# Peptides against a protein of PDB entry 4Y8H: the designs that were tried, part 107

Target 1, 222 residues: chain A of PDB entry 4Y8H
Amino acid sequence: TTIVGVKFNNGVVIAADTRSTQGPIVADKNCAKLHRISPKIWCAGAGTAADTEAVTQLIGSNIELHSLYTSREPRVVSALQMLKQHLFKYQGHIGAYLIVAGVDPTGSHLFSIHAHGSTDVGYYLSLGSGSLAAMAVLESHWKQDLTKEEAIKLASDAIQAGIWNDLGSGSNVDVCVMEIGKDAEYLRNYLTPNVREEKQKSYKFPRGTTAVLKESIVNICD

## One batch from the design tools (peptide; made by RFdiffusion4, then SolubleMPNN)

Design b2_p27_8_s3 (from b2_p27_8, 17 letters changed)
Fold by OpenDDE base, seed 4:
Structure b2_p27_8_s3 (fold): chain B 222 residues (1-222), chain A 27 residues (1-27)
Amino acid sequence: as target 1 above (222 residues)
Amino acid sequence: GFGSREELEESIRRAAEELERRRLAEE
């Protein structure tokens, strides 16, 4: 599992490897998903999919209510605080980590939350089993004043690095772009295994590349 | 995107090597 966030000149991008790592052992379905907290605040959740979804839904509802009550656009920091408090409250039951990102009247924001309650702030972040590989890509290619397109590419490349580190095959990447002054753009299946397979089929792999067998990614996390 | 697995792996390797170089330079 890999989740990433990347700030760009006018907003923030988050991306997730949405592949279900079902090893032969019915281990905890570590699915990464993008979740909408508010129209302009999204999170990438990793860990127990049910826990991340439940948390994000709860916080989303509360933020919506708060926004309605205050007649103000929700702030990313508010979402962060609420998520952090909730994760702390359920410490030990939620093996989840989150990247929280969005745009609000104060600008664009990118945070991470660990299950133990630590919060990080950065221009780029990665979490999950593939996070080191993703971070290597991010650190190598991140620069100030990225364009939207550059940030999407960077986030996608980072996720792909994480994917190759973990599974060595396929890519299913969801992307959400939150740009100041615009609606959020959710790009479901921005990269799909099929699109890569078609690209891979077009790539003459040098002699000796083991054909990665088509893993049928069964979406079990719906 | 990275066109091939090999290109991606090479990019990752290069990135990792650069990170290690930076880490070693800070130490």
Scores: peptide ipSAE 0.000, ipTM 0.239, DockQ to the pose 0.027; fails the geometry check
Fold by OpenDDE base, seed 1:
Structure b2_p27_8_s3 (fold): chain B 222 residues (1-222), chain A 27 residues (1-27)
Amino acid sequence: as target 1 above (222 residues)
Amino acid sequence: GFGSREELEESIRRAAEELERRRLAEE
């Protein structure tokens, strides 16, 4: 499993390997998924899918309530704190790690949370079993002033490197783009493994923009 | 662990500033 985050010139991208893997076998129990905390704050979660979903829903509800009471847009740091506190409270039971990202009135943000409660900040992050391979791609190709498109590609390439390292097979990548001044763009199945492509003996970075299903999330906070 | 929101925010700010300094030093 691999999750990544990449900051670009006007926002942040997160991506996840959405295939369920348990060890060398694709299994339903451990998958990475993108979860919406708020319209402009998302996380990539890895671990038990049910746990990450439940946590993100709870935090999302609390943030929404807080936003309503304060008449302020949610802050990524608030989501981070709440997630960290919740993960800490359940330390023994939730083997989950998260990348938390978003845009708020203070700018674009990218954080990670480890199951043991540590948090990191960076321009690019990778977590999971494929994180080293993903990080190698990120470190090699990340630069300042990435465009949105370059960041999406970089995040996707990093996930693919992680997948290749773990499984030696095709990729299934979800992407969420959070750009300042825009609605979040959730790109489900940005890359789908072509079913039966033979074991490509060589990992080729796909040059082509695969058809992105754009789901525009309408801000319910109007 | 961060004891308060303010402590967390300050820690994040410092970490971001350090990363930016490192980035500028590598250029």
Scores: peptide ipSAE 0.006, ipTM 0.366, DockQ to the pose 0.015; fails the geometry check
Fold by OpenDDE base, seed 5:
Structure b2_p27_8_s3 (fold): chain B 222 residues (1-222), chain A 27 residues (1-27)
Amino acid sequence: as target 1 above (222 residues)
Amino acid sequence: GFGSREELEESIRRAAEELERRRLAEE
């Protein structure tokens, strides 16, 4: 698995290798996926997909509630703190690491959380089994004032380097772009080398889609 | 561990400033 984050001039990009999420292939316990915490805060998770999703949903719900009560946009550092606290509480069972990224009233942010509870900050980050190969690409090609397009390309190239290092056939790269002043742009299957032509379905999440997350959270606690 | 949100935010701020200083020094 490989997950990366890249800051650019007006925001942040995260990307993940999603090979283990396609088809009847043996559910490798290690899935990398992008998860929405809030409209403008996303994470890339690597490890047990179920654990990462459950944690992200819990944090997302708490952040949404907090945002509603305070009438303030969620901060990336708040998501980071909550994720860190939760991961610490369950450290014995959650072998997950995360990249947390987003935009808030204070700007664009990119962080990582390791399973042992350490947090890092940077302009570019990589985690996972392919992280060294990904980091080599990032270190070689990252520069100040990247455009959105350059950052997407760099993140994708870094993920591909990680995939090749893991000797995996077939690459699927998901990308999420969080630009200041814009809605988050989730690019599912941004790169599918075996599937040439599938049009990038960009899902723009409009402001109002807060409502649907309420119903599914109640049923897991019973 | 950071005992408060404020301590974490301050640590993150300091780390970001240090990274920026290093980047500017390499240019």
Scores: peptide ipSAE 0.008, ipTM 0.366, DockQ to the pose 0.014; fails the geometry check
Fold by OpenDDE base, seed 3:
Structure b2_p27_8_s3 (fold): chain B 222 residues (1-222), chain A 27 residues (1-27)
Amino acid sequence: as target 1 above (222 residues)
Amino acid sequence: GFGSREELEESIRRAAEELERRRLAEE
């Protein structure tokens, strides 16, 4: 799993691969890893999908209630605090990490939360098994004053690098764009790399290497 | 853990300032 966030001149982009991989099992189902907390605050979740969804729904409900009560737009920092508190409550059981991003009256924000409760701030972030490969792309191509389109491309390229590192094959990328003064734009399947049947390069394993077992595609996303 | 909202906000502010300092040092 790879999740990324990228700040641009007028907002923030988050992106996630849509594959759920557990060990040798590649789930072909598009598992949405982007979750809406509020209209302008989203998170990318990695780890146990069920846990991230449940936490984000709970926080979303609480933020909505708070926003209604205060007549104020929710702040990304408030979402971050609530996420952190809930992740801490389940420390040891939730192997989840999150990128939290959004726009609010104070501007655009990008944060990460680790399961152990650490929080990072950045102009670009990557988390997950492909995070190093994604980070290499981000570090190489991130610049100040990115346009929306450049940020989307950069986030997508970073996710693809992460996917390639993990599985050596393309996957779908979901993207959410949160721009100041605009509605959030959720781009589902922004990149559907054509399943190019990458010719399984028949790695002729030298005599005696046990054939890597049948990759069973199990639909893990209920 | 950050005990208060204010502590969290201050921590975030400090982290952002540190990031900006690092960014400026790398340029």
Scores: peptide ipSAE 0.007, ipTM 0.360, DockQ to the pose 0.019; fails the geometry check

Design b2_p27_8_s4 (from b2_p27_8, 23 letters changed)
Fold by OpenDDE base, seed 4:
Structure b2_p27_8_s4 (fold): chain B 222 residues (1-222), chain A 27 residues (1-27)
Amino acid sequence: as target 1 above (222 residues)
Amino acid sequence: GYGSREELAAAVAAAAARAAEAAALAA
């Protein structure tokens, strides 16, 4: 699995590969890993599809309920906290880690959650077995004030790097774009590469790669 | 303690039901 998130000037993009694997076996070549929590809050799931789906459905339902009662648009941070709580609560049985992203009245947000309960905040994130290769692309090419199109491309390139590097990642690329003031745009099979490009593009780190602005927040909610 | 996957499934179902009820009331 490879999942990524990229912030751009007016929103956030998340992307995922569509390969589902059971060990060394490709179980599904077109598994959806992007999940809607609310209309403008989505997550990219890594781990078992069943685990991520169950968690996101629960959080989605709770967020919807909360939104209805408060008459407020859901906040990404609320979804984050709820996801984190549930991932921790069911840690022994849920092997999920997520990138959570969206737009809300406070702006655009991008977070990651690890199964052990740690969360990261950043302008770009990658998780999964292909995350190192993806991160190399992100670190090399991310810049401030990305356009929507540049962010989509960057996210897709990062996913593809993960696909090329990791047998557990592959197939197509799904993308979800969440832009402030717009509806979320879910792009199922945004890229459908028929041929595994055999050669990893040599992502040479340019000298002077900007330091990863990553903040890890470990809040264990007991 | 950590919950089971079955407990999570039950919680999902319960949450979905509550959300549906809330939506109906808000309509």
Scores: peptide ipSAE 0.000, ipTM 0.321, DockQ to the pose 0.017
Fold by OpenDDE base, seed 3:
Structure b2_p27_8_s4 (fold): chain B 222 residues (1-222), chain A 27 residues (1-27)
Amino acid sequence: as target 1 above (222 residues)
Amino acid sequence: GYGSREELAAAVAAAAARAAEAAALAA
């Protein structure tokens, strides 16, 4: 999986690849990894798809109830706090890693949440097995005051870097754009790069190689 | 990433404050 978020001058973009894998097997070539929490708050999920969907649906339902009760538009930080508290309770036993983004009356927001409930804040973020490849693109090309179009391009380029360099990432690029004062724009299969799946040479991983997904959170905020 | 440590710190502090407000409203 490769998921990214990029802030721009008037909003935030999230993007994801569409490959789902079960071990060495591609289970789905067009998996949706972007999830709606509320109309203007979306997340991208990495880790176990079932856990990501379950968590985001739960928080989405609670945010909807909260919005109805308060008669206020949902805030991204409310979703963040609820997700963080939920994930923290399970101490990483829930295999959900999230980029949470959206717009609300307080502005545009971009956060990441790790399975153990830690939170990062940034103008650009990446998670998943392709996150290093994506981050290399983001770090190289991110600038302040991105336009919507520049942010979509940057996010898409970062996802493509994951697709090209990570076996766990592949197929298409999904994008969701959340601009202040507008409806969220979900761009399913925004890019369909005909990347010839190099025939996964059956890397017979020797029996017993547990894929330690070492998420190295490189906090590159110098 | 943020352009500066100060901007990051400010953003984190602002997010925390808003989260606390949200939690108070949810209670």
Scores: peptide ipSAE 0.000, ipTM 0.304, DockQ to the pose 0.020
Fold by OpenDDE base, seed 2:
Structure b2_p27_8_s4 (fold): chain B 222 residues (1-222), chain A 27 residues (1-27)
Amino acid sequence: as target 1 above (222 residues)
Amino acid sequence: GYGSREELAAAVAAAAARAAEAAALAA
């Protein structure tokens, strides 16, 4: 898994790879890891997709009720607090990590939640098994006052770095953009780097020629 | 946690190499 968050001048972007692995097996190549808590608050999950989805749905329901009761737009910090309380109370045994991001009346926010209960605040964050490679890209290219487009590109490049470096990460890139004053923009399969090229049309080669299909160097050794 | 600066530098270099390789394979 590789998940990232990037703040830009007018909001926040989160991105995730879509690979789900069960040990050495790729179980799903297009698993959604971005989840909506509220219309303008989203999270990216590192852990079991089912657990992250269930938690985010529960928190989303509670936030909706709270928002209705208070007649206030949901706040990212409220989602953060509820997620922390739930994850640590019920999932202390599941090493789930979350990036929580969104926009609210107080501005744009980006947080991470670690399985042991700590939270981090930053302008850019990465979590998951591909986090190191992703963070290398973020640290190299993040700057203040990123545009929306620059932030999307940076987040996507960071996820791609995670995909290339980590067997547990891969397939496609999902992106969610939360810009102040706008609806959230969920970009499912924003990048599809591993689209199998259509099987090359059967080239009839003359007798005695070996078809060289594609030479790929897979570095299996870290 | 962030790896050491050296680990990050190595990861950047590895990512760059893979990107170059991927670009070469796509070309």
Scores: peptide ipSAE 0.000, ipTM 0.274, DockQ to the pose 0.042
Fold by OpenDDE base, seed 1:
Structure b2_p27_8_s4 (fold): chain B 222 residues (1-222), chain A 27 residues (1-27)
Amino acid sequence: as target 1 above (222 residues)
Amino acid sequence: GYGSREELAAAVAAAAARAAEAAALAA
């Protein structure tokens, strides 16, 4: 996994690769790792895909109820606190670590949460097995007052660095842009660097190649 | 995706019991 977050002048971008692995095996090449907590609060998940999805949906439901009760737009720090409490409650038995980002009436926010509930704050963050390669790109190219487009490019470049340098990361790049005063923009498969052009080259497999009939890709991201 | 809040709650509870399995998975 490679997940990143990048703050820009008027918001925050998060990005993720789409590969999921079980040990040395690529289980899914198009796993969605970006999850919506609320319309303007998203997270990027790393660790066990099912755990990440379950946690983020639970917090999303709680945030929605809280927002309805208070008649207030949900706050990123509220989502952060709920996530921390939940992860801490299970003492790391939930194999999820997250980048949490969004916009609210107080501005744009970018946080990370580790499996045991520790939190980091930054203008740019990376997590996952490809995080070191991603961080090298972020540290080299991040600057203050990034534009939206520069932030998207930087986040994407960082994910690509993770993809190229980590066997646990790969496939496509998903991006979510959260800009102040706008709706969130989810860009599924923003980059598809490993999409082999379906060259429908009818590879006539030479006589004797066992046709691998049905590769059942178990979607572990459902 | 999870079809219901009840299913979600069950999934979260199951996650708490999968510490060893979680360590074997990478994303």
Scores: peptide ipSAE 0.000, ipTM 0.305, DockQ to the pose 0.040; fails the geometry check

## One batch from the design tools (peptide; made by RFdiffusion4, then SolubleMPNN)

Design b2_p28_1_s1 (from b2_p28_1, 19 letters changed)
Fold by OpenDDE base, seed 1:
Structure b2_p28_1_s1 (fold): chain B 222 residues (1-222), chain A 28 residues (1-28)
Amino acid sequence: as target 1 above (222 residues)
Amino acid sequence: SSRQEEMRALFAPYEDRVEEQRNRVAPP
């Protein structure tokens, strides 16, 4: 697994690979590792996919209820604290590593949680078996005042570095963009490097343009 | 506000690390 988070000038981006492995075997090529906690708070999970999904669903339900009772938008720090407490309580039983990110009335936030309950904060983060390769890209190319587009590219490049250098990472790249004042944008399969595009007409994209293969804007605002 | 203090208390252990990361990535 490779998961990353990148802050930009007006928000935060998280990204993940989609490979699921059981030992040396690729079990799923399109596993979702980005999970919604609330409309504007998402997490990326590394470790056991089932554990990360179950934890994030539980915390999401509790945050939604809390938001309704308080008449306040959910806070990323509240999600972080609840996740940390849950992971610490079940230490050794839940093999989850998380990047937690989002926007709230206090701004944009990016955190990580390790399985033993430690937390970090930063402008860029990587976790998982491909995290070293991803971090090398992030450290080399991160700068202050990134645009949304630069942050998406940087996050995607970091995930690709993980895919190329780690057998536990691979398949597609998922991205979630959380920009202040906007709805979260979940870009499922933002990059599909192993999907041989049928020879659609050779649009010679100039050197340095990442072809956005499929943009599915799922408006998750019900 | 009590909420700002609660947020500061929650972030206090992390502020130093954010500043360190900011200083490492800020060109000298």
Scores: peptide ipSAE 0.005, ipTM 0.351, DockQ to the pose 0.021
Fold by OpenDDE base, seed 4:
Structure b2_p28_1_s1 (fold): chain B 222 residues (1-222), chain A 28 residues (1-28)
Amino acid sequence: as target 1 above (222 residues)
Amino acid sequence: SSRQEEMRALFAPYEDRVEEQRNRVAPP
């Protein structure tokens, strides 16, 4: 897994690779690691997919309820606190690391949460097995007052660095952009670097070659 | 960098869990 977050001038972007593995096997090339807590608060998960999803769903439900009861837009810090408490309480049982990001009436926020419940805050963050490579890119290219487009590019480049340097990370890049005053923009498969260009080998079959479109081999067990 | 090592240390428990869960679909 490689997950990153990058703050920009008017919001925050998070990004993730889409590879899921089962041992040495790529089990899923398009696993979603970005999860919605609320419309404007998203997280990226590193760790066991089930743990990440379960935690984020639980907190999402609680945040929604809290928002309804308070008649207030959800706060990123509230999500952070609930996630932190949950991860701390169930330390050792939940294998989740999270980047939590979003926008709320107080501004844009970017946090990380570790399995033991520690939190970090920054303008850019990376987590996962590819995080070192991602961080190298972030540290090299992050600047203050990034535009949305620059932040998306930086996040994507960081994920790609993780993908290229980590066998566990790979496939596509998902991006979620949370800009102040706007709806969140979830860009599923924003980059698909390993989409083998279907070489449409336009095999110009020479005149006379019947293209076999579908071969169904029916094993007739006699 | 020291920060890279810190990040590696931070994710070491995760890597260990990924290894333990080799039989499960886990995002690395």
Scores: peptide ipSAE 0.000, ipTM 0.270, DockQ to the pose 0.095; fails the geometry check
Fold by OpenDDE base, seed 2:
Structure b2_p28_1_s1 (fold): chain B 222 residues (1-222), chain A 28 residues (1-28)
Amino acid sequence: as target 1 above (222 residues)
Amino acid sequence: SSRQEEMRALFAPYEDRVEEQRNRVAPP
């Protein structure tokens, strides 16, 4: 799994790979890892897709009710707190981690939640088995005052780095853009990187060159 | 590390807000 979040000048982008893996086996190449909490608050989940979905639905329902009662737009921080509380209460053993992002009347927000309950705040975040490769891209190319398009590109490039460097990460990229004053834009399969089949470079060794794969020097002691 | 301090500085304003929101979201 690779999930990322990137803040831009007027909002936040989250992105995820679409691969669900069961061990070394790709179970689903198009698993949705982005979940809507509210119209303007989304999360990217890593862990069991089922657990993340169930949690986000519960939190979403509670936030919606709260919003109705208070006549206030949902706050990302409220979603964060509810997710943390739920993860702590039920998931002390679940290796789930989340990126929570959105826009609210206080601005754009990007948070991460770790399974042990720690939270991070940043302009860019990456989580998952491909997160190191993703982070390398983010650290190299992130700048202040990103445009929406630059942020989408950066997030997508980061996910792609995760996909290419992690067998647990999917071939497709889902993106959700949350811009202040606009509806959230969910871009399913925004990038379908052609699995460039690593064309096994048929090392057409010229006729007569034996590819020495392993030289084992066996010392034959007579 | 400088990064940890930067992260703490970024998070500090939100911690206060999280606590404030916790009190509001808690059912009476």
Scores: peptide ipSAE 0.007, ipTM 0.333, DockQ to the pose 0.033
Fold by OpenDDE base, seed 3:
Order: C-alpha cells, then structure tokens, then sequence
Structure b2_p28_1_s1 (fold): chain B 222 residues (1-222), chain A 28 residues (1-28)
C-alpha cells in the first residue's frame, strides 16, 4: 500500500494506490483505500482492509450523529480524536493506519494515525509499504502555496513512486480533493497507468524472457 | 476553551514535527 496526503493553498489532497495483496499475490487491482468519514472529511486507509473500512464507517456514523445533534459541520480534529481513541482502545486488535484529511470551518487539515493510536501532523504525509518512495517524491517537490492542480500532481507522482518501488503497491491511483468552501471531489481511478492501451503490439518474447512493458525511471533525487 | 486546550494537547507533541517537515521542504 501507498497512501499520501498533501496540503495546498486552499485545501488538502489525499491519494492511494488500488492494489490489494494477499501475501505475494495481487488479490484485487482496484481496491478502494479512500473512505469518506463525512462529506468534507476523508481518510486513506492502509493495513487490514476490513479494519480500515469498519473503523472509518463507525467514526463516520458517530460524526454524522454528532453533527446532527450540534447542528455544526464536522471537524477534522473530532474525527482524528475519535479515530485515535478507537485505535488506541483496541491496540493490537485493529491493523489500521490512516491518513485523515479534510476541510472544516477552521480550515484544512492533514493527519496520520497509526494502528496503536499515535498521530502525526504535516503538510505532506505518506504511509504504507511504498511510503519511503512516496516520501522521497514529496520531500523533493513539495513547496508552500501549492495550487490544487500541483497538489494533485504531487500526490499522484508520490503514489506512482510507491507503485514502482513497492510490490505491495500498484494498479491505479485514487485521489480525493478537499478544498475550502467546496464539496469533496473524489477522483476514482484518477490515474490508470496499467491500463494497457489496446494498441500495444503483442511482442511475442522468446520463452524465458520477462516482458518489461514500461520502465519508468523516476528521479527521486535531483 | 476546553476544546482549544484539547486541540493543543493533541497537537503539542507534533508541533515540532510540523516545523521539522516545513524546514525539510523549504527550498534552501
């Protein structure tokens, strides 16, 4: 798994790969790892897929109820606290780690949560088995005052770096954009780098050759 | 407010990390 979050001038972007693995086997090429907590608060989940989904659904339901009772828009920090408390309470039983991001009346927010309930905050974050490769891209190219488009690109490039450098990451890139004053924009399969364009000539390689379909050299460091 | 204190308590351990991250991505 590779999941990332990137803050930009007016919001936050999260992105994820879509590969699900069972050991060395790709079980699903189009697994959804971005989950909605509320209309403007999303998370990227990693670890056990069932745990991430169950946790985010539970917190989402509780936040919705809280929002109804308070007549207030949900806050990202409230989601963070609830997630943190839940993960900490069930430490060792829930294999979920998350990037939590969103917009609320206090602004845009980006956090990470580990399975044991520890949290981080930053302008950019990466988690998962591909996180090192993703972080290298983020650290190299993140700047203050990113535009929405630059942030989407950066997040996508970071996920792609994870895909290329981690066997546990792959397939497509999903993106969710949360901009202040707007609805969240969920971009399912924003990038589909492995969609074989029909026109790739079937090169019959001799028996015993591994077809290298595309070699992309990502310069991680200038 | 108690909520602001709760937020500060939540983020206090991470403020240093945010600054470290800022410093890493600030163009030299």
Amino acid sequence: as target 1 above (222 residues)
Amino acid sequence: SSRQEEMRALFAPYEDRVEEQRNRVAPP
Scores: peptide ipSAE 0.006, ipTM 0.364, DockQ to the pose 0.028

